# Peptides against a protein of PDB entry 5D63, part 166

Target 1, 292 residues: chain A of PDB entry 5D63
Amino acid sequence: SLRRGIYHIENAGVPSAIDLKDGSSSDGTPIVGWQFTPDTINWHQLWLAEPIPNVADTFTLCNLFSGTYMDLYNGSSEAGTAVNGWQGTAFTTNPHQLWTIKKSSDGTSYKIQNYGSKTFVDLVNGDSSDGAKIAGWTGTWDEGNPHQKWYFNRMSVSSAEAQAAIARNPHIHGTYRGYILDGEYLVLPNATFTQIWKDSGLPGSKWREQIYDCDDFAIAMKAAVGKWGADSWKANGFAIFCGVMLGVNKAGDAAHAYNFTLTKDHADIVFFEPQNGGYLNDIGYDSYMAFY

## One batch from the design tools (peptide; made by RFdiffusion4, then SolubleMPNN)

Design b2_p23_8_s1 (from b2_p23_8, 16 letters changed)
Fold by OpenDDE base, seed 5:
Structure b2_p23_8_s1 (fold): chain B 292 residues (1-292), chain A 23 residues (1-23)
Amino acid sequence: as target 1 above (292 residues)
Amino acid sequence: AIPTVSLEELEARFKGVLASWLS
């Protein structure tokens, strides 16, 4: 089954993603097909899938940017019915906003069926143009029409996945204790992470003994990422990944505080030095404590 | 070079910070 998480949802037939037009929070905002740029934040094209308890394979889809939900207009089963953004809640009972999401017959893509109408999210005519209509359309689970098949590219990690990535890293001390602060984390591209770092003022910050040293830099970076998240996204129920670590060197005579994030494939962590903005696979310390 | 601190010093600082964050 599809896991709770943030997804970039891409058509199986053409290079088009499910896009909330202009990221608008207005009720009735069209959801459309739109081009996307790999390895970037596609601002209007990220969707938080929240599984509905006790309803198999059924989710709400919250647009990360607008905080509104994917909504089949009037819940109509008529082919061509508009799919829009609309105000809602994660655990709504409104069938207009409930979507059954399961693997298609090809085993790699998903189909998105409205819970009430039983119609499917359809990129009309497979149109690859920006602004192409996405609508509810008749279909079946087993047919191979790429207009109704979608790849769910996971853009977030659960706390458990993050924990697993840390656990398999070779630069973790035997005394390591990790503290998980949130349940789901949007993982940023390094370029975005770096930009947040630059905008924070940390590149120009002066190291001062105890009053503003390594721990201050690391915490300031985490705070900057947190603020960026709060200022950038209207959806709730997730955080932006940015960890803080305390580490000790091999000799045991020096310690350091630093940041870390996840690699593109979410399988590993990469260390980030907030004092110079560097990314390192080995920062020269083994972490004995982290919080993220 | 990035300045370092002692393990004991860093532990003392973050014990307080972590407690405040998790409260």
Scores: peptide ipSAE 0.195, ipTM 0.753, DockQ to the pose 0.831
Fold by OpenDDE base, seed 3:
Structure b2_p23_8_s1 (fold): chain B 292 residues (1-292), chain A 23 residues (1-23)
Amino acid sequence: as target 1 above (292 residues)
Amino acid sequence: AIPTVSLEELEARFKGVLASWLS
């Protein structure tokens, strides 16, 4: 079953993603097919899937950018019914905004069925052009029509997944204590992470004994990422991944504070040095404390 | 080389931060 998380939803037939046009929060904003760039933040194409308690395989889909929800216009079962962004809530009872999401017959892609109408989200005619119509359309779970099959590429991790990634890393001290601050984390591409770092002013910050040293840099980076998240996205219920670690060197005679994020495949962590913007697999310290 | 601090000093600073968050 599909896990709660943030997804980039891509058509199984053509290189097109489900896009909220212009990222607009206006009710009735068209959801359309649009091209995307791999390994980047596709701003209008990220969706938070929130599972509905006690309703099997059923979710709301909140656009991260707009904070609005995928909505089948009037809940109509007519083929060609528009799918739009519309105001809503994560745990709504409005069947226009409830989507049953299960694996297709190919075992890799998903189909997205409106809970009420039982029609499926369809990239009309498999049109790969920007702005192509996405609509509710008749279908079945078993048919192989790629117009109604979607890959759900997970762009976030749960706190448990992050914890597991940390636990697998060889640079963790035996006295390690981790503190989880949130439940679900959007994982940024390094380029975006670096840009936030640059925009924070940290590249121009001077190390000063105690008054602005390693812990200040590390915390400032986390704060910058947090602010970036708040300023960039209207949806709630997730955070942007940026960890802080305190570590001790192998000799045990020096300590450091630094950041970390997750690798592209979300399986491992990579260390980030906020004093120079470097990414390292080995920062030279073993973490005895982290919060993220 | 990136400057470092003592373990004791670093722990003292972060204990305060964590306590504040958990309060």
Scores: peptide ipSAE 0.059, ipTM 0.634, DockQ to the pose 0.792
Fold by OpenDDE base, seed 4:
Structure b2_p23_8_s1 (fold): chain B 292 residues (1-292), chain A 23 residues (1-23)
Amino acid sequence: as target 1 above (292 residues)
Amino acid sequence: AIPTVSLEELEARFKGVLASWLS
């Protein structure tokens, strides 16, 4: 079963992703196939999948950028019916915006079926060009047509997954206490994380004893990431991952405040020093407290 | 309920630990 989360949805046949054209929030904005760059933020191509309680394998798909939802126009079962962005809510009862998402016959890709019409999200003619039509189309769960098969690349982690990543890290103190602030986190590529750091002004900030030292840098970074998230995305129900840790060194004679994020595979954490923008597997401290 | 800490609490813990380790 597909988990709640943010996904980059890529066609199984051609290097094209499901894209909300121009990231527009207008009702009726076309959803189209578009090229993408792996391991980057593909701004208009991220979708929050929210599972519908008590409806098996059924979700709404909210475009992260626009805050609008994937919508089958008029819920029509006709092949070629437009799939658009449209205003909605995460737990809507509107069948135009309800999508049953299950594994295809190949066991790796998914098919996306409209709950009402029973038609499938289709990259028409498998067209790999930017702006290619995505439409509802007749199909079956077992057929192998790549026009209707999609890889769901998970771009987020749950709080539980983040907690697990922290728990298995060797640089956690025995007295560790973690505080979870949100439920789902978009995990940024390091390049994006670094750019936020640069834009925050922290690279030019001067360390000053107590008045602006390690804790100030670490909290300022988290605040910068939070602001970036608020300014960048219109969807709700998720946060941008950026943790703060307090740690003690091995000798037990110094403490530090720093940041952390998740590795590309989301399995581990990597430490981030907000005073110099460095990423480290070992920052020289064992964390006794974190919030993220 | 989601656990939270205030900035004051965070600073108190951090400075307290630092003082303890450096004493």
Scores: peptide ipSAE 0.024, ipTM 0.546, DockQ to the pose 0.083
Fold by OpenDDE base, seed 2:
Structure b2_p23_8_s1 (fold): chain B 292 residues (1-292), chain A 23 residues (1-23)
Amino acid sequence: as target 1 above (292 residues)
Amino acid sequence: AIPTVSLEELEARFKGVLASWLS
């Protein structure tokens, strides 16, 4: 079953993703097919899938950028019915905004069925052009039509997944204590993470003994990422992943504060040095405390 | 080289920061 999370949803037939046009929060904004750039933040193409309690395989899909929800216009079962962004809530009972998402017959892609109409999200004619119509369309779960098959590329991790990634890292001290601040985290590409670091002013910040040293740098980075998240996205119910760690060196005579994020596959952590913007698999310290 | 601090100093300072963050 599909897990709660943020997804980039890509058509199985053509290199097109489900895109909220212009990222607009206006009711009735078209959801369209649009090209995307791998390993980047595709701003209008990220969707938070929130599972509906006690309704199997059924979700709302909130556009991360606009904070609006995928909506089948009037819940119509007519083929060609528009799919739009519309105001809503994560746990709505409005069947226009409820989507049953299950694996297709190929076992890798998903189909997205409107809960009420039982029609499927369809990239009309498999059109790969920017702005191509996405509509509700008749279909079946077993049908092989790629117009209705979608890859769900998970762009986030749960706090549990992050915790697991930390736990298996070899640079964790035996006395480690972790503090989880949120439940779901958008994992940024390193390029984006670095850009936030640059924009924070940290590259030009002066290290000063105690008054502005490693802990200040690490906290400032965390704060910068948090602010970036708040300023960038209108959806709620998720955070941007950026951790802070305190670590001790092997000799036990020096400590350091630093950041960390997750690798692309979300299976491991990578350390980030906020004093120079470097990414390291081994920062030279074993973490005894983290919060993220 | 990246400057470091003693374990004790860092913990003492960071405990306060952590408390404020988690409050």
Scores: peptide ipSAE 0.061, ipTM 0.615, DockQ to the pose 0.834

Design b2_p23_8_s2 (from b2_p23_8, 17 letters changed)
Fold by OpenDDE base, seed 1:
Structure b2_p23_8_s2 (fold): chain B 292 residues (1-292), chain A 23 residues (1-23)
Amino acid sequence: as target 1 above (292 residues)
Amino acid sequence: AIPTVSLETLEERFKGVLAEWLA
């Protein structure tokens, strides 16, 4: 079963992703196939899948950038019906915006069926060109047509997954206490994380005893990431992953405040030094407290 | 085992380690 989360949705047949054209929040904005760049933020191609309570395998799909929802035009069952962005809510009852998402016959990809029309999201003719039509189309769950098969690349983690990643790290103190602030986190590529750091002004910030020292740097980084998230995305119901840790060295005579994020596979954490922008597998401290 | 430190204790520890790191 598909988990709640943010996904990059890629066609199983060609290197094309489900894209909200121009990231526009206007009702009726076309959803199209578009090329993507791996390991980058594909701004118009991220979708928050929100499971509908008590409706098996059924979701709304909110475009992260626009805050609008995947919508089958007029809920029509006609092949070739446009799929667009449209204003909505996460737990809508509008069948135009409800999508049953289950594994295809290949056991890896998913098919996306409109709840009302029972038609499937289709990359028309498997067209790999930018702007290719995505439409509702007739089909069945067991068909192997790659035009209707999609890989859901998970771009976020739950708080539980983040907690598990932290728990696996060897640089956590025995007295560690973590405080979870949100439920779902978009995990940024390091390049994006670094760019936020650069844009924050932290690279030019001067360390000053107590008045602006390690804890201020670490908190400022988290604040910068939070602001970036708020300024970049119109969808709600998720956060941007950026943690703050307080750690102590092995000798117990030094402490530090620093940041951390998740590795690409979301299985581990990597430490980030906000005073120099460095990523480290071992920052030289064991964390006794974190919030993220 | 090193106990969880108070904020004040932590701040005092920061001064020492960061001075070395920044030097």
Scores: peptide ipSAE 0.021, ipTM 0.525, DockQ to the pose 0.055
Fold by OpenDDE base, seed 4:
Structure b2_p23_8_s2 (fold): chain B 292 residues (1-292), chain A 23 residues (1-23)
Amino acid sequence: as target 1 above (292 residues)
Amino acid sequence: AIPTVSLETLEERFKGVLAEWLA
């Protein structure tokens, strides 16, 4: 079954993703097919899938940017019915905004069925052009039509997954204590993470003994990422991944505070030095504490 | 419940640990 998380949803037939047009929060904003750039944020194309309790394989899909939800217009079962962004809530009972998401017959892609109408999210005619119509359309779960098949590329991690990634890292001290602050985390590409760092003013910040040293840099980076998240996205129920660690070196004669994020595959952590913007697999310290 | 710790407390603990390791 599909897990709760943030997904980039890509058509199985053409290089097009499900896009909320202009990221608009207005009710009735068209959801369309649009090109995307791999390893980037794709701002209007991220969807938080929230599983509905006690309803098998059924979700709401919240656009991360707009905070609105995927909505089948009037819940109509007519082929060609518009799929739009519309105000809603994560655990709505409105069948216009409830989507049953299960594996397609190919075992890799998903189909997205409206709970009420039983029609499927369809990239009409498989049109790869920007702004191509996405609509509810008749179909079956077993049909091989790529117009109704979607890859769900997970762009987030749960706190448990992050915890697991930390746990398998070799640079964790035996006394390690981790503190989880949120439940689901959007994992940023390094380029975006770096840009936040640049925009924070940290590159121009001066290290000063005690008054503004490693812990201040690390916390400032986390604060900058948090602010970036709050300023960038209207959806709730997720955070932006940026951790703070405290570590001690192998010699036991120095301690450091630094940041960390996750690798692209979400399997490992990578350390980030907020004093110089560097990414390191080994920062030279073993972490005894983290919060993220 | 997620424990709430002030930044000051975190810094104090960090500096304390550093002092212990440097001692």
Scores: peptide ipSAE 0.019, ipTM 0.535, DockQ to the pose 0.084
Fold by OpenDDE base, seed 5:
Structure b2_p23_8_s2 (fold): chain B 292 residues (1-292), chain A 23 residues (1-23)
Amino acid sequence: as target 1 above (292 residues)
Amino acid sequence: AIPTVSLETLEERFKGVLAEWLA
């Protein structure tokens, strides 16, 4: 089954993603097909899928930017019914905002069925143009129509997945203790992570013994990422991934504080030096503590 | 070169930092 997480939802037939028009929080804002840029933050095209307890394969879909939810207008089963953003809650009982999401017959893409109407989210006519209509449409689970098939590109990791990625890294000390602060994390592209670092003022910060040294740089980076998240997104129930680590060198006579993030495939961690903005696979220290 | 500190110093400092940050 589909896991809780943040997804970029891409049509199986054409290079279009499910987009909340203008990222507007207004009730009735159209959800449309729109082009996207791979490996970037597609601001209006990220959706938090929240599984409904005790309702198999059924989710709400919250737009990360607007904080509103995917909504089938009036819950109508009529082909061509508008799909819009609308105010809601993650665990609503409103069938207009409940979506059953399961694998299509091709075993790779998903179909998105409205819980009440049993119609499917459809990129009308497979139109690849920006602003193309997305609507509820008649269909079946086994039908091969690419207008109703969607790839769910996962843009986040659970705390458990992050923990597993850390555990696989060879630069973790045997005494390692990790502290998990949140449950689900949006993983940023390095370009975005670096931009946050630049905007924080850290590139111009002066190292000073004890009063502003490695731990201050690392904590300042985490704080900057946290603030960026709070200022950028209206949805709740997730965080932005940015870890802090404490490490010891091989000789055991020096320690350092630094940051880390996840690789693009989310399988591994990469270290980030907040004093110079560098990404490293080996920072020269083995981590004995982290929080993220 | 990036400056470093002793393991003991860093451990004790971070206990305080984490507690204050989470308050």
Scores: peptide ipSAE 0.024, ipTM 0.554, DockQ to the pose 0.764
Fold by OpenDDE base, seed 3:
Formats: sequence, C-alpha cells, structure tokens
Structure b2_p23_8_s2 (fold): chain B 292 residues (1-292), chain A 23 residues (1-23)
Amino acid sequence: as target 1 above (292 residues)
Amino acid sequence: AIPTVSLETLEERFKGVLAEWLA
C-alpha cells in the first residue's frame, strides 16, 4: 500500500518523470514526461499523494509546485485522453482527480489507474523526450507494459519516520524530549539546504554573547527553511524538514544549539552547524531536546 | 572552535520559546 507522501514519479521504461509543464497553475496545463536530475529538487515533478479515506488504494495527486491536481480530462475512458493539472482539493469526490495506485506485476513499480474511467496513466509510446505526452490509456493491472509502470520515489518522511531516525542516532541524551511540529516533511538535498542557509545571511552573521549566539543561529536557520518552503511551493499539507536541537557535551559543562536534517536514504539524521554551514555525523553534543 | 553556552542558560532560554511554538 502506498503511503501518504511526496513522490518523484519516474517511468519504469525510460528515464522520464511525470512533470507538470512549466509548473503552471492554470487549469488544463499538460502533464508530460520530462528528464530529471537525481538528487535534486526537480521542482515541477513532485507530487503529494493524499489517500482518500475509505477508498482503498485511492489518492489525489497534488503537484507540489503549482498546488493543482492530476486530472483526467473529462474523465474520458478513451485512449489518449489528456492528463492535465487542474484545480482541486485533497479529498475531492471528482473521479477525474481520483487515482487508484497499486503495485504492478513486477512488485516494484506502480500503476496509476483513474478511479472513474479505469484507464491508466500512460507515457505514450514510451517517449523519453521532454514534453512527451502522458495520457489515459486502456490497460490491465497485470500487464507488463512499461509505458504504464511508474516508480514512486519517496521524497518525504512522516513525523514518525523522522522520530525513528532520531531514535537510532547515538548522539541523543538519555533525557531527550522531542517535539513534532508537522506531519509530513519534504527532505531537501544538502545542496538545497546549504543554499537556503547562504541566502538567509547566516554565513555573514556575527556570534555575540547571548544576544545572537548558537540558539539564534539555529532558530534563524529553521525560520529560513520555513520561509523558503512557503515561498517555493503552492501545495499545503506538508513542511520542509529542518530540525532544531539543544545538546550537551560529554563533560556536561557546555551546551549548544544546532540544526539537523535527514540523510539521503531518510534512515538517519545528520547534524548541521548553522554558524559555519557544516554537516557532521558527530557535532560533539548529545541532544536533550529537539523540535522539527 | 564554535562558541557554546552553559547548559543552564540554554535550557532557561528555550523553555519559553518551546512553549510558545507548541501552543
């Protein structure tokens, strides 16, 4: 069963992802196949899958950038029907925007079936070119046609997954208390995280005793990431992962405030020092408090 | 070396901030 989350959706046959053309919020904007760069944001190619209560394996797919939804034009069952971005809501009853998503016969990829028409999202002719047509097409769940098979690469974590990653880290104090602020988090590549840090002005900020010290740096980074999220994405229902920690050193005579994010595989946390932009597996402190 | 603060100072300062953010 596909979990709620943000996905990069890649064709199983060719190196092409489901792309909302130009990230446009206009109704009827084509959804097309487009090339992508691994380990980058791929701005127009991120989709929030929201499960529909009481409808098995059925989701809306919201484009993270535009805030519009994957929509089968007129809900038509005709092969070649356009799949577009269209205004909608996460829990709509409009069958044009409801997608049943289940594993394909290969057990790794998924197929995306329109709830109403029962046709499948199809990369027409398996065309790997930028702007290739994606359409509703006839098919079955068990056929092996790679034009209708998609890998769902999860780009987000739930709060529970983040909590689990923290719990596995050896640099957590016995008195640790964590506070969860959101439910689902887009995990940024380090390059993007660093760019936000640079743009925040923190690299040029001066440490000053109490008035602008480690906690101010850490909170400023958290705020910068939050603002970046708000300014970058039109979809709702998720946050950008950036944690704040308070830690104590092994000797117990010094404390520090710092940030953390998740590793690429989402299994572990990595510490981020907002005073110098460094990533560390060991920041020299054991965390007794975090919020994220 | 990156400057640090005392444990007491840090804990006292963040109690207020955390309470506000969780409200």
Scores: peptide ipSAE 0.030, ipTM 0.611, DockQ to the pose 0.836

Design b2_p23_8_s3 (from b2_p23_8, 15 letters changed)
Fold by OpenDDE base, seed 1:
Structure b2_p23_8_s3 (fold): chain B 292 residues (1-292), chain A 23 residues (1-23)
Amino acid sequence: as target 1 above (292 residues)
Amino acid sequence: SIPTQSLEYLEERWKAVLEAWLA
């Protein structure tokens, strides 16, 4: 079953992703096929899948950027019916915005069926061009038409997944205590993480005893990431991953506060030094406390 | 070299803050 999370949804046949045109929040904004750049934030192509309680395999899909929802126009079952962005809520009862998402026959891709019409999200003619029509179309769960098959690339982690990644790291102290603040976290590419760091002013900040020392840097980075999230995305119900850690050095005579994020595959953490913007697999400290 | 702090200073300060925040 598809888990709650933020997904980049890519066609199984051609290198096109489900894109909300211009990221517009206007009702009726076309959802189209569009090219994407791997390992980057594809701003208009991220979708928060929220599972509907007590309705098997059924979700709303909220565009992260616009805060609007994938919507089958008038809920029509006619082939070629437009799929658009439209205002909504995560737990709506509007069948125009409810999507049953299950594995296709190939066991890797998913099909996206409108709950009401029972038609499927279709990249019309498998068109790989930017702006290609995405529409509701007749289909079945078992057919192999790649126009209706989609890879759901998860761009977020649950708090549990983050916790698991932390637990696997050899630089976590045996007495480690983690504090989890949210449930689902968008994981940023390092390039974006670094840009936030640069824009925060931290690169020019001076370490000063007590008044602005290591924990201030680490908290400032987390705050900057949080603010970036608030300013960048209109959807709710998720956070941006940026952790703060406190660690002790091997000699036991110094402590440090620093940040951490997740690797691309979400399986490991990487440490981030907010005082110089460096990424490290070993920051030289064993973490005994963290929050994210 | 990146400036650091004492273990006592950081641990005591932030444990209190986090416990209060998450209470």
Scores: peptide ipSAE 0.174, ipTM 0.777, DockQ to the pose 0.693; fails the geometry check
Fold by OpenDDE base, seed 3:
Structure b2_p23_8_s3 (fold): chain B 292 residues (1-292), chain A 23 residues (1-23)
Amino acid sequence: as target 1 above (292 residues)
Amino acid sequence: SIPTQSLEYLEERWKAVLEAWLA
C-alpha cells in the first residue's frame, strides 16, 4: 500500500510528470503533463498524499506548492473529464478529491482511480508535450495502458525512516539522544540545500568565541531551511528535513555542532558543515544529540 | 580547520536540554 508522503508522480510511458499548471491556487487550474528534471525540486509537481482513515488505499493529493487538491471536475465519469487543482482539505469527504491508488499490473507503477467516478487519471494519448491534458478516463485495474500508469517517486521521509537512517550511521555516539520535531519531511537535493545555505548569509558569517560559534551556525542553518519551507510552499502537514547534531571527537575532549541531511536514496545521512558548506560522510565527530 | 569547542563548554551550554533528554 502507498504510504503517506510527498511524491513526484511520473508517467510510466513517457518522461512526463503530473503538474499543476503554473502552480496556481485558483480553483479549476488544469493539471497537466509536464517535463521534469531529475534530482531537482520540480516546484509544481510535488503532491502530498494523505491516506483517508478507514477507506482502503484512498488518498487526497495536495499540491505542495499551491496547497490545492487534485479534483475531478464535477466528479464526472465521462472520459475526458478535466482533472484540476481545487481548494479542499486533507480529510475531505468530497469524492471529487478522493483517489484510490494501487499498484498496476506491472507491479511497479500505480493507477490513480477517482473514488466516486471509478475512472482513472489518464495522460491523454500519452502526450509527452508540456501542457498535455490529464483527464479522468475509463479503465480497469489490470489494464496495461501506460497512459494510466504512474510511478510514485517518494520525495519525503517519515520520522521513523529518518530515525532508521541515523541509527545505522557509524558516527553516532553510544549516548546519542534524538528529538523528532515533525512526522513527514521533504528531503531536499543537495543543490537546493546549498542554495539555502548561501542565501542565509552563513557563508559570510564569522566564527566568534561564544557569541557566534558552531551551534549558532548549525541552528542558523536549520532556521534558514525552516523559513525557506514556509516561504516556498502553501501546503501544510510536512516539514523540510534539516537536522542539527552535537558531536564529540574521537579523543573525547572536543565537541562540535553541525547539520545533516539524507542521501538521495534516503537510506543514510550525510553531514553538512554550516561553517563552510561542505558535505561529508564523516565529519570527524560522533553525534550524541540531534534534532530535526 | 573548522573551529570547535570543548566538550565541557558545549555540554554546559546545552545542559538543561541534555538533562531533560536523559531524564
Scores: peptide ipSAE 0.198, ipTM 0.773, DockQ to the pose 0.431
Fold by OpenDDE base, seed 5:
Structure b2_p23_8_s3 (fold): chain B 292 residues (1-292), chain A 23 residues (1-23)
Amino acid sequence: as target 1 above (292 residues)
Amino acid sequence: SIPTQSLEYLEERWKAVLEAWLA
């Protein structure tokens, strides 16, 4: 079953993603097919899937940028019915905004069925053009039409998944203490992470005894990422992944505070030195405590 | 090299903050 999370949703037939046009928060904004760039933030193409309690395989889909929800116009079962962004809530009872999402017959892609109408999200004619129509269309779970098959590329991790990634790292101290602050985390590409670091003013900041030392740098980076998240996205119910760690050196006579993020596959962590913007597989310290 | 601190300094400083933060 599909897990709660943030997804980039890509058509199985052509290189097109589900896009909220212009990222607009206006009711009735068209949802369309649009090109995307791998390993980047595709701003209007990220969707938070929130599972509905006690309704099997059924979700709301919130656009991260606009904070609006995928909505089948009037809940109509007519083929060609518009799919739009519309105001809503994560746990709505409005069947226009409830989507049953399950594996297609190929076992890799998903189909997206409106809960009320039982029609499927369809890239009309498999059109790969920017702005191509996405609509509700008749279909079945078992047919192989790629117009109605979608890959759900996970762009976030749960707190449990992040914890598991940390636990796998060989530089974590045996008595490590982790503090989990949120439930779901958008994982940024390193390029975006670095840009936030640059924009924060940390580059060129001077280490100063007590008043601005290693933990100040690490916390400043986390604060910068938090602010970037707040300023960039209108959706709620998720955080941006950026960890802070405290570590001790092998000799046991020095400690350091630094940041960390997740690798592209979300399976491991990579250390980030906020004093110079470097990424390291080994920061040179055994991590004793972390929070994220 | 990157300047460092003692483990005791960092732990005592942030333990109280984290406990309050998570309360």
Scores: peptide ipSAE 0.164, ipTM 0.768, DockQ to the pose 0.685
Fold by OpenDDE base, seed 4:
Structure b2_p23_8_s3 (fold): chain B 292 residues (1-292), chain A 23 residues (1-23)
Amino acid sequence: as target 1 above (292 residues)
Amino acid sequence: SIPTQSLEYLEERWKAVLEAWLA
């Protein structure tokens, strides 16, 4: 089954993603097909899938940017019914906003069926143009029509997944202790992570004994990422991944505070030095504490 | 070289957190 998480949802037939037009929070805002850039933040194209308790394979889909939900207009079963953004809640009972998401017949892509109408989210005519209509359309689970097949590219990790990534890192000390702040984390591309770092002013900050040293840099980075998240997204129920770590050097006589994020495949952590903006697989310290 | 801190200093700064986790 599809896990709770933030997804970039791409059509299986053409290079188009499910896009909330202009990221608008207005009720009735069209959801459309739109081009995307791989390995970047596609601002209007991220969807938080929240599983509905006790309803198999059924979710609400909250647009991360607007905070509104994927909504089948009037819940109509007519082919061509508009799919729009609309105000809602994660655990709504409104069938217009409930989507059953299961694997398609190809075993890789998903189909998105409206819970009430039993019609499927359809990129009309497989149109790859920006602004192409996405609508509810008749279909079946086993139909091979790529207009109704979608890849769900996971853009987030659960706290458990993050913990697993940390645990397998060879530079984590045996006595490591982690503090997990949230349950789901949007994982940023390094380019975005770096841009936040730049915008924070940290590149111009100077190390000063006690008053602004290594842990100040690390905390400042985490704060900057947190603020970026707050300023960038209207949806709730997730955080932006940015960790703070404390580590001890190999000699055991010095310590450092630094940041970390996750690799693209979310399987490993990469260390980030907030004092110079560098990414390292080995920061030269054995980490014994972290929070994220 | 990136400025760091002594182990003792950094641990003292984070003592309350470390004590809770090491208990």
Scores: peptide ipSAE 0.198, ipTM 0.794, DockQ to the pose 0.397

